# Peptides against a protein of PDB entry 3VZA, part 162

Target 1, 98 residues: chain A of PDB entry 3VZA
Amino acid sequence: RVERLCKSKELFEERLGLEIRRIHNEQLQFIFRHIDHKDPDKPYMFTLSINEQGDYEVTSCTPPLDCISEFQLKVRETNNFSAFIANIRKAFTALSFK
Target 2, 62 residues: chain B of PDB entry 3VZA
Amino acid sequence: AAYVTQLYYKISRIDWDYEVEPARIKGIHYGPDIAQPINMDSSHHSRCFISDYLWSLVPTAW

## One batch from the design tools (peptide; made by RFdiffusion4, then SolubleMPNN)

Design b2_p29_2_s4
Fold by OpenDDE base, seed 5:
Structure b2_p29_2_s4 (fold): chain B 98 residues (1-98), chain C 62 residues (1-62), chain A 29 residues (1-29)
Amino acid sequence: as target 1 above (98 residues)
Amino acid sequence: as target 2 above (62 residues)
Amino acid sequence: SVESWQKMMDYLLKGLSEEERKRLKERAE
């Protein structure tokens, strides 16, 4: 089981270019790579927590995204976590083209 | 690791075939209506292309 | 803590169907 889970994680990390880390203060760090085709290893990341009200809260975003606050609102309204993450990646991708 | 893998599924709706050769990207994407097979030769594509393609399967509609 | 981590992850994973959970469980074995 452990071996299978480790393999699964590695496959997702490589294929999606998304790493998920547990960090201090009950937060998750989402690290996107493979965004910039000219620099595939360049990380685009944000951190997420569940606040005292039980709502999704983005605690950091690097590089910053103007739309991140709107996405936070949308995920709270819809609870569509998948769309939330996908839209963030889409926004990072758009940002990489500058 | 169990939590993280489940989270990846919740995000991507992809279930990988773990028994195939490393160079083969095989799995199923479970969309809202129809499940679509994934079957790619990773050696024929860049890492960025593969990621972009897989993410293109994930709906962005709220 | 372990307790707080589990609580957070349970919250994030809320909404998966029983069929999905079953499939994920079987594939994890």
Scores: peptide ipSAE 0.617, ipTM 0.948, DockQ to the pose 0.730
Fold by OpenDDE base, seed 1:
Structure b2_p29_2_s4 (fold): chain B 98 residues (1-98), chain C 62 residues (1-62), chain A 29 residues (1-29)
Amino acid sequence: as target 1 above (98 residues)
Amino acid sequence: as target 2 above (62 residues)
Amino acid sequence: SVESWQKMMDYLLKGLSEEERKRLKERAE
């Protein structure tokens, strides 16, 4: 079971270009790669926590996204976590063309 | 790792076929109304193209 | 802590259906 779970994680990391890490202060770090076709290994990152009120909270975003605060509001309203992550990747992709 | 793999599924709605050769990307994407198969030869595409394609399957509507 | 980590992940995964959890469990084993 452990071996299969490890394989699953590796497949997702490589195929989606998304790494998910547990970091200090009860946060998750989401690291996108394969965004810039000219530099596939360039990371685009954000960190996420659940605050004292139980709401999703973006604690950092590198490089910064001007839309990240709006996305945080949207995910709190809709609870659509999938769309939240997908929209962040879309925003990073758009940023890579600037 | 069970939590993380479940989180990947919640995000992407993709379930991989783990019994195929490494160069074959096979799985199922579970959309809101219908499930669609994924079947790609990774040797025919760049890493970025593969990722972009898979993410294109994920709806961005809130 | 382990407990706080589990709490966070349970919260994030709350929306998965029983059918989805069953399928994921079967494939993980």
Scores: peptide ipSAE 0.620, ipTM 0.948, DockQ to the pose 0.714; fails the geometry check
Fold by OpenDDE base, seed 4:
Structure b2_p29_2_s4 (fold): chain B 98 residues (1-98), chain C 62 residues (1-62), chain A 29 residues (1-29)
Amino acid sequence: as target 1 above (98 residues)
Amino acid sequence: as target 2 above (62 residues)
Amino acid sequence: SVESWQKMMDYLLKGLSEEERKRLKERAE
């Protein structure tokens, strides 16, 4: 089971270009790669926590996204975490073309 | 590791086929209405293309 | 801590159906 889980994680990381890390202060770091086709290893990342109210809270975003606060609101409203992450990636992708 | 893999699934709704050769990207995407197979030869595509394609399967509608 | 981590992940993973969890478990084993 452990071996399978490790393999699964590796496959997701490589294929989605998304790494998920546990970081300090009970946060998750989401690191997107494969965004910039000219620099596939260039990271686009944000950190996420659950605040005391139990709401999703983006604690950092690098590079910054103008839409991140709105996405945070949307995910709180809809609880659609998948769309939340996907939209962030979409936004990073758009940013990479600027 | 279990938590992380489950999180990947919650995000992507993709379930990989772990028994195929590494160069084969095979799995199933479970969309809200339909499950769609994934079957790609990674040697035919860039990493970025593969990622873009897979993410294109994930709905962005809230 | 481990407990806080688990709590956070459990929260994030809310919404997965039992069928999905079962499938994921079966694939992992």
Scores: peptide ipSAE 0.619, ipTM 0.948, DockQ to the pose 0.679
Fold by OpenDDE base, seed 3:
Structure b2_p29_2_s4 (fold): chain B 98 residues (1-98), chain C 62 residues (1-62), chain A 29 residues (1-29)
Amino acid sequence: as target 1 above (98 residues)
Amino acid sequence: as target 2 above (62 residues)
Amino acid sequence: SVESWQKMMDYLLKGLSEEERKRLKERAE
């Protein structure tokens, strides 16, 4: 089971270009790659926590996204975590075309 | 690891086929209405294209 | 802590249907 889970994680990381890390202070770091076709290894990342009220809170975003606060609001309203992550990736993709 | 893989599923709604050759990207995407098969030859596509394609399967509507 | 981590992940993963959880368990085993 452990080996299967490890393989699954690796496949997701490579195929989605998304790495998920556990970070200090009970945070998750989401690292997107394969965003910039000219530089596939260039990372686009944000960190996420659950605040004292139990709400999703973006604690950092690199590079910064103008829409991140709105997305945070939306995910709190809808609890659509999938759309939350997908929209962030979409925003990073748009940003990569500078 | 279990939590992370479950999180990947919650995000992508993709379930991989782990029995195929490494170069074959095979799985199932579970959309809201129907499930769609995924079957790609990774050697025929760039990493960015593959990722973009897979993410295109994920709805962005809130 | 481990407990706080689990609590956070449980929170993030809540909402999965019984069918989805069943499928995930089957694939993990």
Scores: peptide ipSAE 0.620, ipTM 0.948, DockQ to the pose 0.738

Design b2_p29_3_s1 (from b2_p29_3, 17 letters changed)
Fold by OpenDDE base, seed 5:
Structure b2_p29_3_s1 (fold): chain B 98 residues (1-98), chain C 62 residues (1-62), chain A 29 residues (1-29)
Amino acid sequence: as target 1 above (98 residues)
Amino acid sequence: as target 2 above (62 residues)
Amino acid sequence: VATLEKLNKLAEKGLSEAEKAALEALKAE
């Protein structure tokens, strides 16, 4: 049911603190919130595309993460998309304490 | 919204129970070894804590 | 979905049909 699917999306967004949006040039924008406990609504985000070579490519990251290039390499090697997203969130979390 | 929910499942491996009261966070996390039930009272936790907890269920090993 | 080519590219990443469709559907066309 469409209604259930809409509710599901809302539940994921709220509970995971992760919003996923389509943006220009066939990219996905991943927006994490609930990272900084002192500022739960502060967004931490990155954009992702499939490049001309068919590989996952992070096209932006705000705030910047030093490890993002390594994660991009790892996801290309392992195809573990779940770990990719989870590690990015973990990195953002670590950054929020600095 | 089927597409986005499928992506969320790909990422989190969580399946929500959609037929409970809003204050109850119920679902199942399907890990590689065992399915773990999720059952939280959202009124007892901050939004950040809930998110952190749920993400802690997601393996980060490549 | 942007193009069949894009879907094929995603398929190369080991995603299921549903997963690749979900990912592409979330991308701008």
Scores: peptide ipSAE 0.045, ipTM 0.876, DockQ to the pose 0.150; fails the geometry check
Fold by OpenDDE base, seed 1:
Structure b2_p29_3_s1 (fold): chain B 98 residues (1-98), chain C 62 residues (1-62), chain A 29 residues (1-29)
Amino acid sequence: as target 1 above (98 residues)
Amino acid sequence: as target 2 above (62 residues)
Amino acid sequence: VATLEKLNKLAEKGLSEAEKAALEALKAE
């Protein structure tokens, strides 16, 4: 039911610490939390769109990641969206220790 | 909600058991070869630990 | 028609049908 699906969404948001939102100009915002164990609510986020060429494009990344351009290239080559998101979280995690 | 949950599944490959009490994190992670059960007592772990653990199940190989 | 175009655009990136639908649904909210 709709209730079950709504609950599922909430479970994903809380347990993965990942919120997905639509924002202006047909972009998706991915907000990671639970990255910094000392500040679990600190957001690590990026926005994603489809450019004029039809390719995935990261339009923002906060905080910035040196590897984000490489990941954008990789996802365009492999079409592995799951690995793309997981690697970004991994990179944010590494950044939180600096 | 149906569509966003589909996206979450495609990203994480996790399917939750929605019928258990909130303190129990129960589900299945569907890896490429083996389905791995998830069964955690949330009271025994921090939110960050839980998230880290769940994300560790997701392959990062391109 | 516009929705179909968006879905086709996402398909070109190799997303599954479920992923395409999910992304477009989010954008349509």
Scores: peptide ipSAE 0.035, ipTM 0.873, DockQ to the pose 0.144
Fold by OpenDDE base, seed 3:
Structure b2_p29_3_s1 (fold): chain B 98 residues (1-98), chain C 62 residues (1-62), chain A 29 residues (1-29)
Amino acid sequence: as target 1 above (98 residues)
Amino acid sequence: as target 2 above (62 residues)
Amino acid sequence: VATLEKLNKLAEKGLSEAEKAALEALKAE
């Protein structure tokens, strides 16, 4: 099972172009690649934590997204984490064309 | 790996078939209404296209 | 204890308990 899980993780990272890392101060870093077809390795990143109130909090976003605050609000309202991540990727994709 | 894999599944709702040949991208995406098989030849697509396609399976409706 | 409390907080969210636990475990590392 461990081997399967490790392989699965690698497949997710490569195929989704999404790396998830643990970083300081109990945060998660989400690194999207494969966003810009002209520069597939260019990273698009955001960090996430749970604040003292227990709410999802985006602690950084690089490059910055105008919609990130709205998405943070939406995920707090809906608890739809999948849509949260997918919408961020969609926003990064849109940004890559600008 | 278990925790991050669970997170990937929560995000994508994809379950990979990890035993197939490396060039074959096989799995199942579990949507709210239908399970859709994934079966791609990675040699026929760019990394970006593959990622875009897979993410297109993930609903963005809140 | 702090991790457990965070997990409990996450359990109140839309994620399944297992998913929330996974998220908190990642954050706590």
Scores: peptide ipSAE 0.036, ipTM 0.874, DockQ to the pose 0.135; fails the geometry check
Fold by OpenDDE base, seed 2:
Structure b2_p29_3_s1 (fold): chain B 98 residues (1-98), chain C 62 residues (1-62), chain A 29 residues (1-29)
Amino acid sequence: as target 1 above (98 residues)
Amino acid sequence: as target 2 above (62 residues)
Amino acid sequence: VATLEKLNKLAEKGLSEAEKAALEALKAE
């Protein structure tokens, strides 16, 4: 079981180009790669926490996204976490073409 | 690893077939309406293309 | 370590108990 879980994690990381890390202050770091086809290893990152009010809060975003605040609002309204992450990746992708 | 894999499923709705050879990207994407099989030969695609394709399976509608 | 209060708050966001535990455990590790 442990072996298959470890392998599954590795498959997700490589195939989705998404690494999820635990960082200080009870935050999650989401690191996207495979965004820029000219530089597949270039990272695009944001960090997430649950604030004292119990709401999703983006604590950092690098590079910055103009739409990140709107996405934070949307995920709080819809609770669609999947769409939240997917939209962020979509936004990073669009940014890579500028 | 159990917890992070659960999070990956929450995000992607993908279940991998981890028993196949590494060059084969095989799994199932469970969309809101239907389940779709994933079956790709990784040797025929770039890492970026593979990621873009898989993410394209994830709905962005709120 | 995730508190019951935090888990309850996550539940209000439509996450299953397993998903809530996974998210909090991931943060705590």
Scores: peptide ipSAE 0.033, ipTM 0.874, DockQ to the pose 0.134

Design b2_p29_3_s2 (from b2_p29_3, 16 letters changed)
Fold by OpenDDE base, seed 1:
Structure b2_p29_3_s2 (fold): chain B 98 residues (1-98), chain C 62 residues (1-62), chain A 29 residues (1-29)
Amino acid sequence: as target 1 above (98 residues)
Amino acid sequence: as target 2 above (62 residues)
Amino acid sequence: VSTLEKLNEKALEGLSPDELAKLQELQAR
């Protein structure tokens, strides 16, 4: 089972270009790669936590996204975590073309 | 690792086929409609194309 | 409870019954 879980993680990281890390201060870091076709290894990342109220809270975003606050509001309203992550990737993709 | 893989499924709705060769990207996407098969030869595509394609399967509607 | 566990729990609440059933099926494999 452990071997399968490790392989699963590796497949998701490579195929989705998304790495998930636990970092200090009880946060998760989401790192997108494969965004910029000219620089596939360039990272686009944000950090996420659950605040004292139990809500999703974005604690950082690099590069910054103007829409991140709106997305945080939307995910709090809908609890659609999948759409939340997908929309962030979409926004990073749009940013890479500027 | 169990919690991380659970998050990946909650994000992507993809179940990989772990028994195929590494060059074959095979799995099933369980979207809101009918489940769709994934079956790609990774040697025929760039890493960015593969990722873009897979993410295109994930709805962005809230 | 770690943040990873908290996020999993919270995201789980956002799944439909059918999606939850599928997740449970995959976990039981």
Scores: peptide ipSAE 0.575, ipTM 0.950, DockQ to the pose 0.749
Fold by OpenDDE base, seed 4:
Structure b2_p29_3_s2 (fold): chain B 98 residues (1-98), chain C 62 residues (1-62), chain A 29 residues (1-29)
Amino acid sequence: as target 1 above (98 residues)
Amino acid sequence: as target 2 above (62 residues)
Amino acid sequence: VSTLEKLNEKALEGLSPDELAKLQELQAR
């Protein structure tokens, strides 16, 4: 099972172009790649934590997204984590077109 | 790794088929409607296209 | 409890009963 889990992670990373990393200060880093078709390895990132109130909190976003605060509000209201991540990717994609 | 893979599922709603050749992207996407099969030959598509396609399966409605 | 675990727990609360059942089914394999 451990082998399958490892393989699963690798498949998700490659196929979704999304890497999830534990980073300092009890945060998760979400790294999107495959956004810019001209530069598939260019990373688009944000970091996420659960604050002391138990809410999702975006602690950084690179490049910055004007809509990230709204998305944070939405995910707090709906707890639709899937839509949250997908919308961020959509926003990064739109940004990549300048 | 268990928590990471669980998170991936909660994000994408995709269950991969792990018993196929590496070049085959095969799985099932479970959305609010009927489950949709995924079956692609990775050699026929760019990495970006594959990712874009898979993410297109994920609803963005809150 | 790690942040990853906390996020998983919180995201789990956002799943519908059917989605939760599906996740449990997959994990039971």
Scores: peptide ipSAE 0.581, ipTM 0.951, DockQ to the pose 0.750
Fold by OpenDDE base, seed 5:
Structure b2_p29_3_s2 (fold): chain B 98 residues (1-98), chain C 62 residues (1-62), chain A 29 residues (1-29)
Amino acid sequence: as target 1 above (98 residues)
Amino acid sequence: as target 2 above (62 residues)
Amino acid sequence: VSTLEKLNEKALEGLSPDELAKLQELQAR
């Protein structure tokens, strides 16, 4: 089971181009790659935590996204975590064309 | 590792087939509609194309 | 409780009953 879990993580990281890391101050870092087809390894990142109120809170976004505050509001309203992450990736993708 | 893989599923709704050869991207996407199979030869596509395709399966409607 | 676990718990609340059942099925393997 442990072996399969490790393999699963590796498959998701490679195929989705999404790495999830634990970082200091009780946060998770989400690192998107495979966004820029001309530079597949270029990272697009945001950090996330659960605040004292129990809400999703984006603590950083690199490069910055104008829509990130709206997405934070939407995920708090809907608790659709999947759409939250997918929309962030879509926004990063759009940004890569500029 | 268990929590990470659970989070990946909660994000993507994808269940991989772990018994196939490494070059085969095979699994099932469980979206709002009927479950859809994933079956790709990774040697025929770029990493970026594969990622874009898989993410295209994930609904962005809130 | 780690942040990763907290996020999993919170995201779990957003799943439909069918999706929750599927997740439980995957965990049982």
Scores: peptide ipSAE 0.569, ipTM 0.950, DockQ to the pose 0.754
Fold by OpenDDE base, seed 3:
Structure b2_p29_3_s2 (fold): chain B 98 residues (1-98), chain C 62 residues (1-62), chain A 29 residues (1-29)
Amino acid sequence: as target 1 above (98 residues)
Amino acid sequence: as target 2 above (62 residues)
Amino acid sequence: VSTLEKLNEKALEGLSPDELAKLQELQAR
């Protein structure tokens, strides 16, 4: 089972270009790669936690996204975690063309 | 690892086929509509294209 | 409870019953 889980994680990381890390202060770091076709390894990342109120909270975003606060609001309203992550990737993609 | 893979599913709604050869990107995407198969030859595409394609399967509607 | 667990739980709450059922099916394999 451990081997299968490791394989699954690796497949997701490579195919989605998304790495998920646990980092200090009870946060998760989401690292997108394969965003910039000219620099596939360039990371686009944000950190996320569940705050004291039990809400999603973006604690950092690199590079910064103007829309991240709105997305945080939207995911709190909808609890659509999938759309939340997908929209962030979409925003990073758009940013990579600037 | 279990929790991480769970998150990946909750994000992507993709179930990979783990029995195929490494060069084959095969799985099923589950979404609002009926399940759709994923079946790609990774040697025919760039990493960025593959990722973009897979993410295009994920709805962005809130 | 770790953040990873909290996040999983939080995201789980956002799934429809059908989606939750599918996730459970996948986990049972």
Scores: peptide ipSAE 0.579, ipTM 0.951, DockQ to the pose 0.746

Design b2_p29_3_s3 (from b2_p29_3, 18 letters changed)
Fold by OpenDDE base, seed 5:
Structure b2_p29_3_s3 (fold): chain B 98 residues (1-98), chain C 62 residues (1-62), chain A 29 residues (1-29)
Amino acid sequence: as target 1 above (98 residues)
Amino acid sequence: as target 2 above (62 residues)
Amino acid sequence: VATLEKLNELSLKGLSEEELEKLKKLEEE
């Protein structure tokens, strides 16, 4: 049911604080919120694409993460997309305390 | 929306219970070993706490 | 294949047939 899919998306967005958008040049934008408890609506985001070789490629990250290149390597090696996203959120969380 | 929902599940491994009142966050996290029930009263927690808790269920091991 | 679909396809690699079937049912596909 279309209604269920819409509700599901809304629940995930609110509860995980993660929005996923399709943007130009065949990219996905991942927007994390609820990271900074002092500013819950502050966005932490990155964009992702599949390059010509078929590999995950992070095309932007705001704010920048020193570990993002390593994570990109790890997800290509393991194909563990869940850990990839979770580790990025963890890194953004750590950054919010600085 | 179907593909986005699939991505959310692949990322979080959470399946929501859609038949509960809005203030109740109920579902199941399907971990690598066992399924873990989720049952929270959203009125007792901040949005950030709820998100942090749910993400804490997601393994970060590669 | 659209980026969303491709990313989803790649992310679904490694799942068991049972898990894939469950996802299809959940999405009413």
Scores: peptide ipSAE 0.134, ipTM 0.891, DockQ to the pose 0.597; fails the geometry check
Fold by OpenDDE base, seed 1:
Structure b2_p29_3_s3 (fold): chain B 98 residues (1-98), chain C 62 residues (1-62), chain A 29 residues (1-29)
Amino acid sequence: as target 1 above (98 residues)
Amino acid sequence: as target 2 above (62 residues)
Amino acid sequence: VATLEKLNELSLKGLSEEELEKLKKLEEE
Protein backbone atom coordinates (compact mmCIF):
# COMPACT_ATOMS: atom_id res chain seq x y z
CA ARG B 1 0.00 0.00 0.00
CA VAL B 2 0.91 3.68 -0.20
CA GLU B 3 2.05 3.83 3.43
CA ARG B 4 4.49 0.97 2.84
CA LEU B 5 5.92 2.70 -0.21
CA CYS B 6 6.38 5.90 1.76
CA LYS B 7 8.13 4.05 4.56
CA SER B 8 10.34 2.28 2.04
CA LYS B 9 11.39 5.59 0.53
CA GLU B 10 12.23 7.00 3.95
CA LEU B 11 14.28 3.96 4.90
CA PHE B 12 16.27 4.08 1.68
CA GLU B 13 16.89 7.80 2.01
CA GLU B 14 18.21 7.52 5.54
CA ARG B 15 20.12 4.27 5.26
CA LEU B 16 21.71 4.84 1.85
CA GLY B 17 22.02 8.57 2.30
CA LEU B 18 20.49 9.02 -1.15
CA GLU B 19 17.56 11.26 -2.02
CA ILE B 20 15.93 11.18 -5.46
CA ARG B 21 13.89 14.17 -6.60
CA ARG B 22 12.05 15.11 -9.75
CA ILE B 23 13.05 18.53 -11.03
CA HIS B 24 12.24 20.78 -13.98
CA ASN B 25 12.58 19.68 -17.60
CA GLU B 26 11.86 16.04 -16.81
CA GLN B 27 15.07 15.44 -14.88
CA LEU B 28 15.94 13.46 -11.78
CA GLN B 29 18.18 14.88 -9.10
CA PHE B 30 20.25 12.44 -7.05
CA ILE B 31 21.48 13.83 -3.74
CA PHE B 32 24.06 11.89 -1.76
CA ARG B 33 24.65 12.62 1.90
CA HIS B 34 26.62 10.72 4.54
CA ILE B 35 29.68 11.02 2.29
CA ASP B 36 31.87 13.23 4.46
CA HIS B 37 32.04 11.75 7.95
CA LYS B 38 33.03 15.15 9.31
CA ASP B 39 29.97 16.75 7.68
CA PRO B 40 27.33 14.04 7.16
CA ASP B 41 24.70 16.44 5.81
CA LYS B 42 26.90 17.90 3.08
CA PRO B 43 25.19 17.14 -0.25
CA TYR B 44 26.87 15.65 -3.31
CA MET B 45 24.56 15.86 -6.31
CA PHE B 46 24.06 15.03 -9.95
CA THR B 47 21.09 15.32 -12.31
CA LEU B 48 20.04 12.82 -14.94
CA SER B 49 17.68 12.79 -17.90
CA ILE B 50 16.77 10.70 -20.91
CA ASN B 51 17.73 12.48 -24.11
CA GLU B 52 15.87 12.40 -27.42
CA GLN B 53 17.76 9.27 -28.42
CA GLY B 54 16.58 7.54 -25.26
CA ASP B 55 20.02 7.48 -23.63
CA TYR B 56 21.06 8.42 -20.10
CA GLU B 57 22.44 11.94 -19.96
CA VAL B 58 24.06 13.62 -16.96
CA THR B 59 22.98 17.24 -17.01
CA SER B 60 24.86 18.47 -13.92
CA CYS B 61 27.25 17.29 -11.23
CA THR B 62 28.10 19.18 -8.03
CA PRO B 63 30.85 19.01 -7.07
CA PRO B 64 32.20 18.21 -10.54
CA LEU B 65 33.66 14.77 -11.21
CA ASP B 66 36.32 14.20 -13.85
CA CYS B 67 35.01 10.68 -14.39
CA ILE B 68 31.34 11.54 -14.90
CA SER B 69 31.52 11.59 -18.71
CA GLU B 70 33.17 8.19 -18.74
CA PHE B 71 30.51 6.83 -16.39
CA GLN B 72 27.80 8.15 -18.69
CA LEU B 73 29.42 6.30 -21.57
CA LYS B 74 29.74 3.12 -19.51
CA VAL B 75 26.11 3.07 -18.41
CA ARG B 76 24.99 3.56 -22.00
CA GLU B 77 27.16 0.63 -23.08
CA THR B 78 26.40 -1.76 -20.24
CA ASN B 79 22.99 -0.56 -19.02
CA ASN B 80 24.30 -1.32 -15.52
CA PHE B 81 22.44 1.40 -13.68
CA SER B 82 23.39 0.05 -10.26
CA ALA B 83 27.10 0.21 -11.00
CA PHE B 84 26.58 3.68 -12.47
CA ILE B 85 25.12 5.09 -9.26
CA ALA B 86 27.53 3.17 -7.02
CA ASN B 87 30.55 4.39 -8.97
CA ILE B 88 29.37 7.98 -8.71
CA ARG B 89 29.06 7.61 -4.94
CA LYS B 90 32.51 6.04 -4.83
CA ALA B 91 33.90 8.97 -6.79
CA PHE B 92 32.24 11.49 -4.48
CA THR B 93 33.65 9.62 -1.50
CA ALA B 94 37.15 9.78 -2.94
CA LEU B 95 36.71 13.48 -3.62
CA SER B 96 35.68 14.13 -0.01
CA PHE B 97 39.12 13.04 1.20
CA LYS B 98 40.98 15.52 -1.00
CA ALA C 1 6.21 6.99 -5.19
CA ALA C 2 6.28 3.45 -6.49
CA TYR C 3 8.79 4.27 -9.20
CA VAL C 4 11.22 5.77 -6.69
CA THR C 5 11.08 2.62 -4.60
CA GLN C 6 11.70 0.55 -7.71
CA LEU C 7 14.73 2.67 -8.51
CA TYR C 8 16.11 2.18 -5.01
CA TYR C 9 15.83 -1.56 -5.41
CA LYS C 10 17.38 -1.49 -8.87
CA ILE C 11 20.28 0.52 -7.48
CA SER C 12 20.89 -1.25 -4.18
CA ARG C 13 19.30 -4.68 -4.64
CA ILE C 14 18.21 -4.44 -1.01
CA ASP C 15 14.85 -5.58 0.31
CA TRP C 16 14.09 -4.23 3.78
CA ASP C 17 12.23 -5.94 6.57
CA TYR C 18 9.56 -3.37 7.38
CA GLU C 19 8.16 -5.11 10.46
CA VAL C 20 11.12 -4.69 12.83
CA GLU C 21 11.67 -1.88 15.31
CA PRO C 22 13.04 1.39 13.88
CA ALA C 23 16.47 0.93 15.47
CA ARG C 24 16.97 -2.38 13.65
CA ILE C 25 18.32 -2.29 10.10
CA LYS C 26 17.24 -5.64 8.76
CA GLY C 27 16.93 -6.85 5.20
CA ILE C 28 18.45 -8.88 2.40
CA HIS C 29 20.95 -7.83 -0.23
CA TYR C 30 20.52 -9.78 -3.45
CA GLY C 31 23.85 -10.09 -5.20
CA PRO C 32 24.27 -11.71 -8.59
CA ASP C 33 25.43 -14.99 -7.07
CA ILE C 34 24.34 -14.96 -3.43
CA ALA C 35 21.84 -13.30 -1.12
CA GLN C 36 23.30 -11.83 2.06
CA PRO C 37 21.32 -10.94 5.17
CA ILE C 38 21.54 -7.47 6.68
CA ASN C 39 20.97 -7.15 10.41
CA MET C 40 22.38 -4.12 12.20
CA ASP C 41 21.64 -2.14 15.33
CA SER C 42 21.59 1.47 14.17
CA SER C 43 22.36 2.71 17.69
CA HIS C 44 25.80 1.13 17.45
CA HIS C 45 26.90 3.00 14.31
CA SER C 46 27.03 6.46 12.79
CA ARG C 47 24.84 7.36 9.83
CA CYS C 48 27.91 7.55 7.61
CA PHE C 49 29.18 4.15 8.67
CA ILE C 50 25.80 2.57 7.97
CA SER C 51 25.60 4.12 4.52
CA ASP C 52 29.19 3.21 3.65
CA TYR C 53 28.60 -0.36 4.75
CA LEU C 54 25.41 -0.76 2.73
CA TRP C 55 26.97 0.76 -0.38
CA SER C 56 29.94 -1.59 0.02
CA LEU C 57 27.50 -4.39 -0.77
CA VAL C 58 26.76 -2.90 -4.20
CA PRO C 59 29.13 -4.07 -6.96
CA THR C 60 30.92 -1.37 -8.91
CA ALA C 61 32.06 -3.57 -11.78
CA TRP C 62 30.46 -2.57 -15.05
CA VAL A 1 7.07 11.00 -13.10
CA ALA A 2 7.59 10.59 -16.84
CA THR A 3 11.36 10.74 -16.52
CA LEU A 4 11.27 8.48 -13.50
CA GLU A 5 9.19 5.99 -15.44
CA LYS A 6 11.53 6.10 -18.41
CA LEU A 7 14.60 5.70 -16.22
CA ASN A 8 12.97 2.81 -14.43
CA GLU A 9 12.05 1.17 -17.71
CA LEU A 10 15.59 1.42 -19.01
CA SER A 11 17.10 0.17 -15.76
CA LEU A 12 14.80 -2.86 -15.72
CA LYS A 13 15.92 -4.23 -19.10
CA GLY A 14 18.47 -6.62 -17.68
CA LEU A 15 16.55 -7.89 -14.66
CA SER A 16 15.55 -11.51 -14.21
CA GLU A 17 11.95 -12.60 -13.98
CA GLU A 18 12.38 -13.15 -10.25
CA GLU A 19 13.62 -9.62 -9.71
CA LEU A 20 10.83 -8.20 -11.85
CA GLU A 21 8.29 -10.14 -9.84
CA LYS A 22 9.66 -8.71 -6.60
CA LEU A 23 9.36 -5.20 -7.98
CA LYS A 24 5.79 -5.84 -9.13
CA LYS A 25 4.81 -7.10 -5.70
CA LEU A 26 6.34 -4.07 -4.07
CA GLU A 27 4.51 -1.71 -6.41
CA GLU A 28 1.20 -3.46 -5.78
CA GLU A 29 1.46 -3.11 -2.01
Scores: peptide ipSAE 0.132, ipTM 0.892, DockQ to the pose 0.704; fails the geometry check
Fold by OpenDDE base, seed 4:
Structure b2_p29_3_s3 (fold): chain B 98 residues (1-98), chain C 62 residues (1-62), chain A 29 residues (1-29)
Amino acid sequence: as target 1 above (98 residues)
Amino acid sequence: as target 2 above (62 residues)
Amino acid sequence: VATLEKLNELSLKGLSEEELEKLKKLEEE
């Protein structure tokens, strides 16, 4: 099972182009790749934490997204984490064409 | 690793088939209304296309 | 979908020391 879990992580990372890392101060770093078709390894990143109120908080976003604050609000309201991540990727994708 | 994979599942709702050859991307996406099979030959697509396709399965409605 | 609290708990605290170390190494590279 351990082997399968490791394989699972690798498959998700490669196929979704999404790496999830634990970073300092109990934050999660989400690294999207495969966004820019001209440079598949170009990273699009954001970091996430839980603030003192227990709410999702985006602590960084590189490159910056105008919509990230709205998405943060929406995920707090809906608790739809899947849509949250997917919308961020969609936004990064749109940004890559600009 | 279990929690990380669980997170990936919570995000993507994809369950992979781990018994197929590496070049075969096979699994199931569990949407709110329907489970959709995934079955791709990775050698026929770019990494970006594959990722874009898989993410297209994930609904963005809040 | 899991709450942010549960997500944080699962994502960060659910990792073994070995996994965390691997992640740190990858981040540093």
Scores: peptide ipSAE 0.145, ipTM 0.887, DockQ to the pose 0.047; fails the geometry check
Fold by OpenDDE base, seed 3:
Structure b2_p29_3_s3 (fold): chain B 98 residues (1-98), chain C 62 residues (1-62), chain A 29 residues (1-29)
Amino acid sequence: as target 1 above (98 residues)
Amino acid sequence: as target 2 above (62 residues)
Amino acid sequence: VATLEKLNELSLKGLSEEELEKLKKLEEE
């Protein structure tokens, strides 16, 4: 049901503090909020695509994460997309305390 | 928005209860071992706390 | 849509049959 799907999206965005957007060149933009408790609306984001080889590829990360390349490798090896996104959020959270 | 909602489920493994009052966060997190109920009063917590809690349910092991 | 579809395809790998069926139901909605 379209109505439920729309509501579902809104609930996920608010409750997880994660917005997912399709942007140019068939990329996905993942925008995390609610990371910094002192600034809940501060965005932490990365973009993702499928490269010509069919692999997940992070095309940008703001702010930059030292671990993002390793995470990209891990998700290609394991196909654990959930852990991939969760680890990125965890890394952003750690970064917000610095 | 079907693809996006599917993506959210694949990421979070959460299924929301859509038939509750707006201030009530109810759902089920489907972990690898057990299904964990979610039942929170959003008025009692900050947005950041709610998000942190929900994400804490998501395993980070590869 | 193509990227999302491919992401869906890739993310389904490694899921249990039960989880896969659940996701298929969501896709049918």
Scores: peptide ipSAE 0.147, ipTM 0.894, DockQ to the pose 0.697

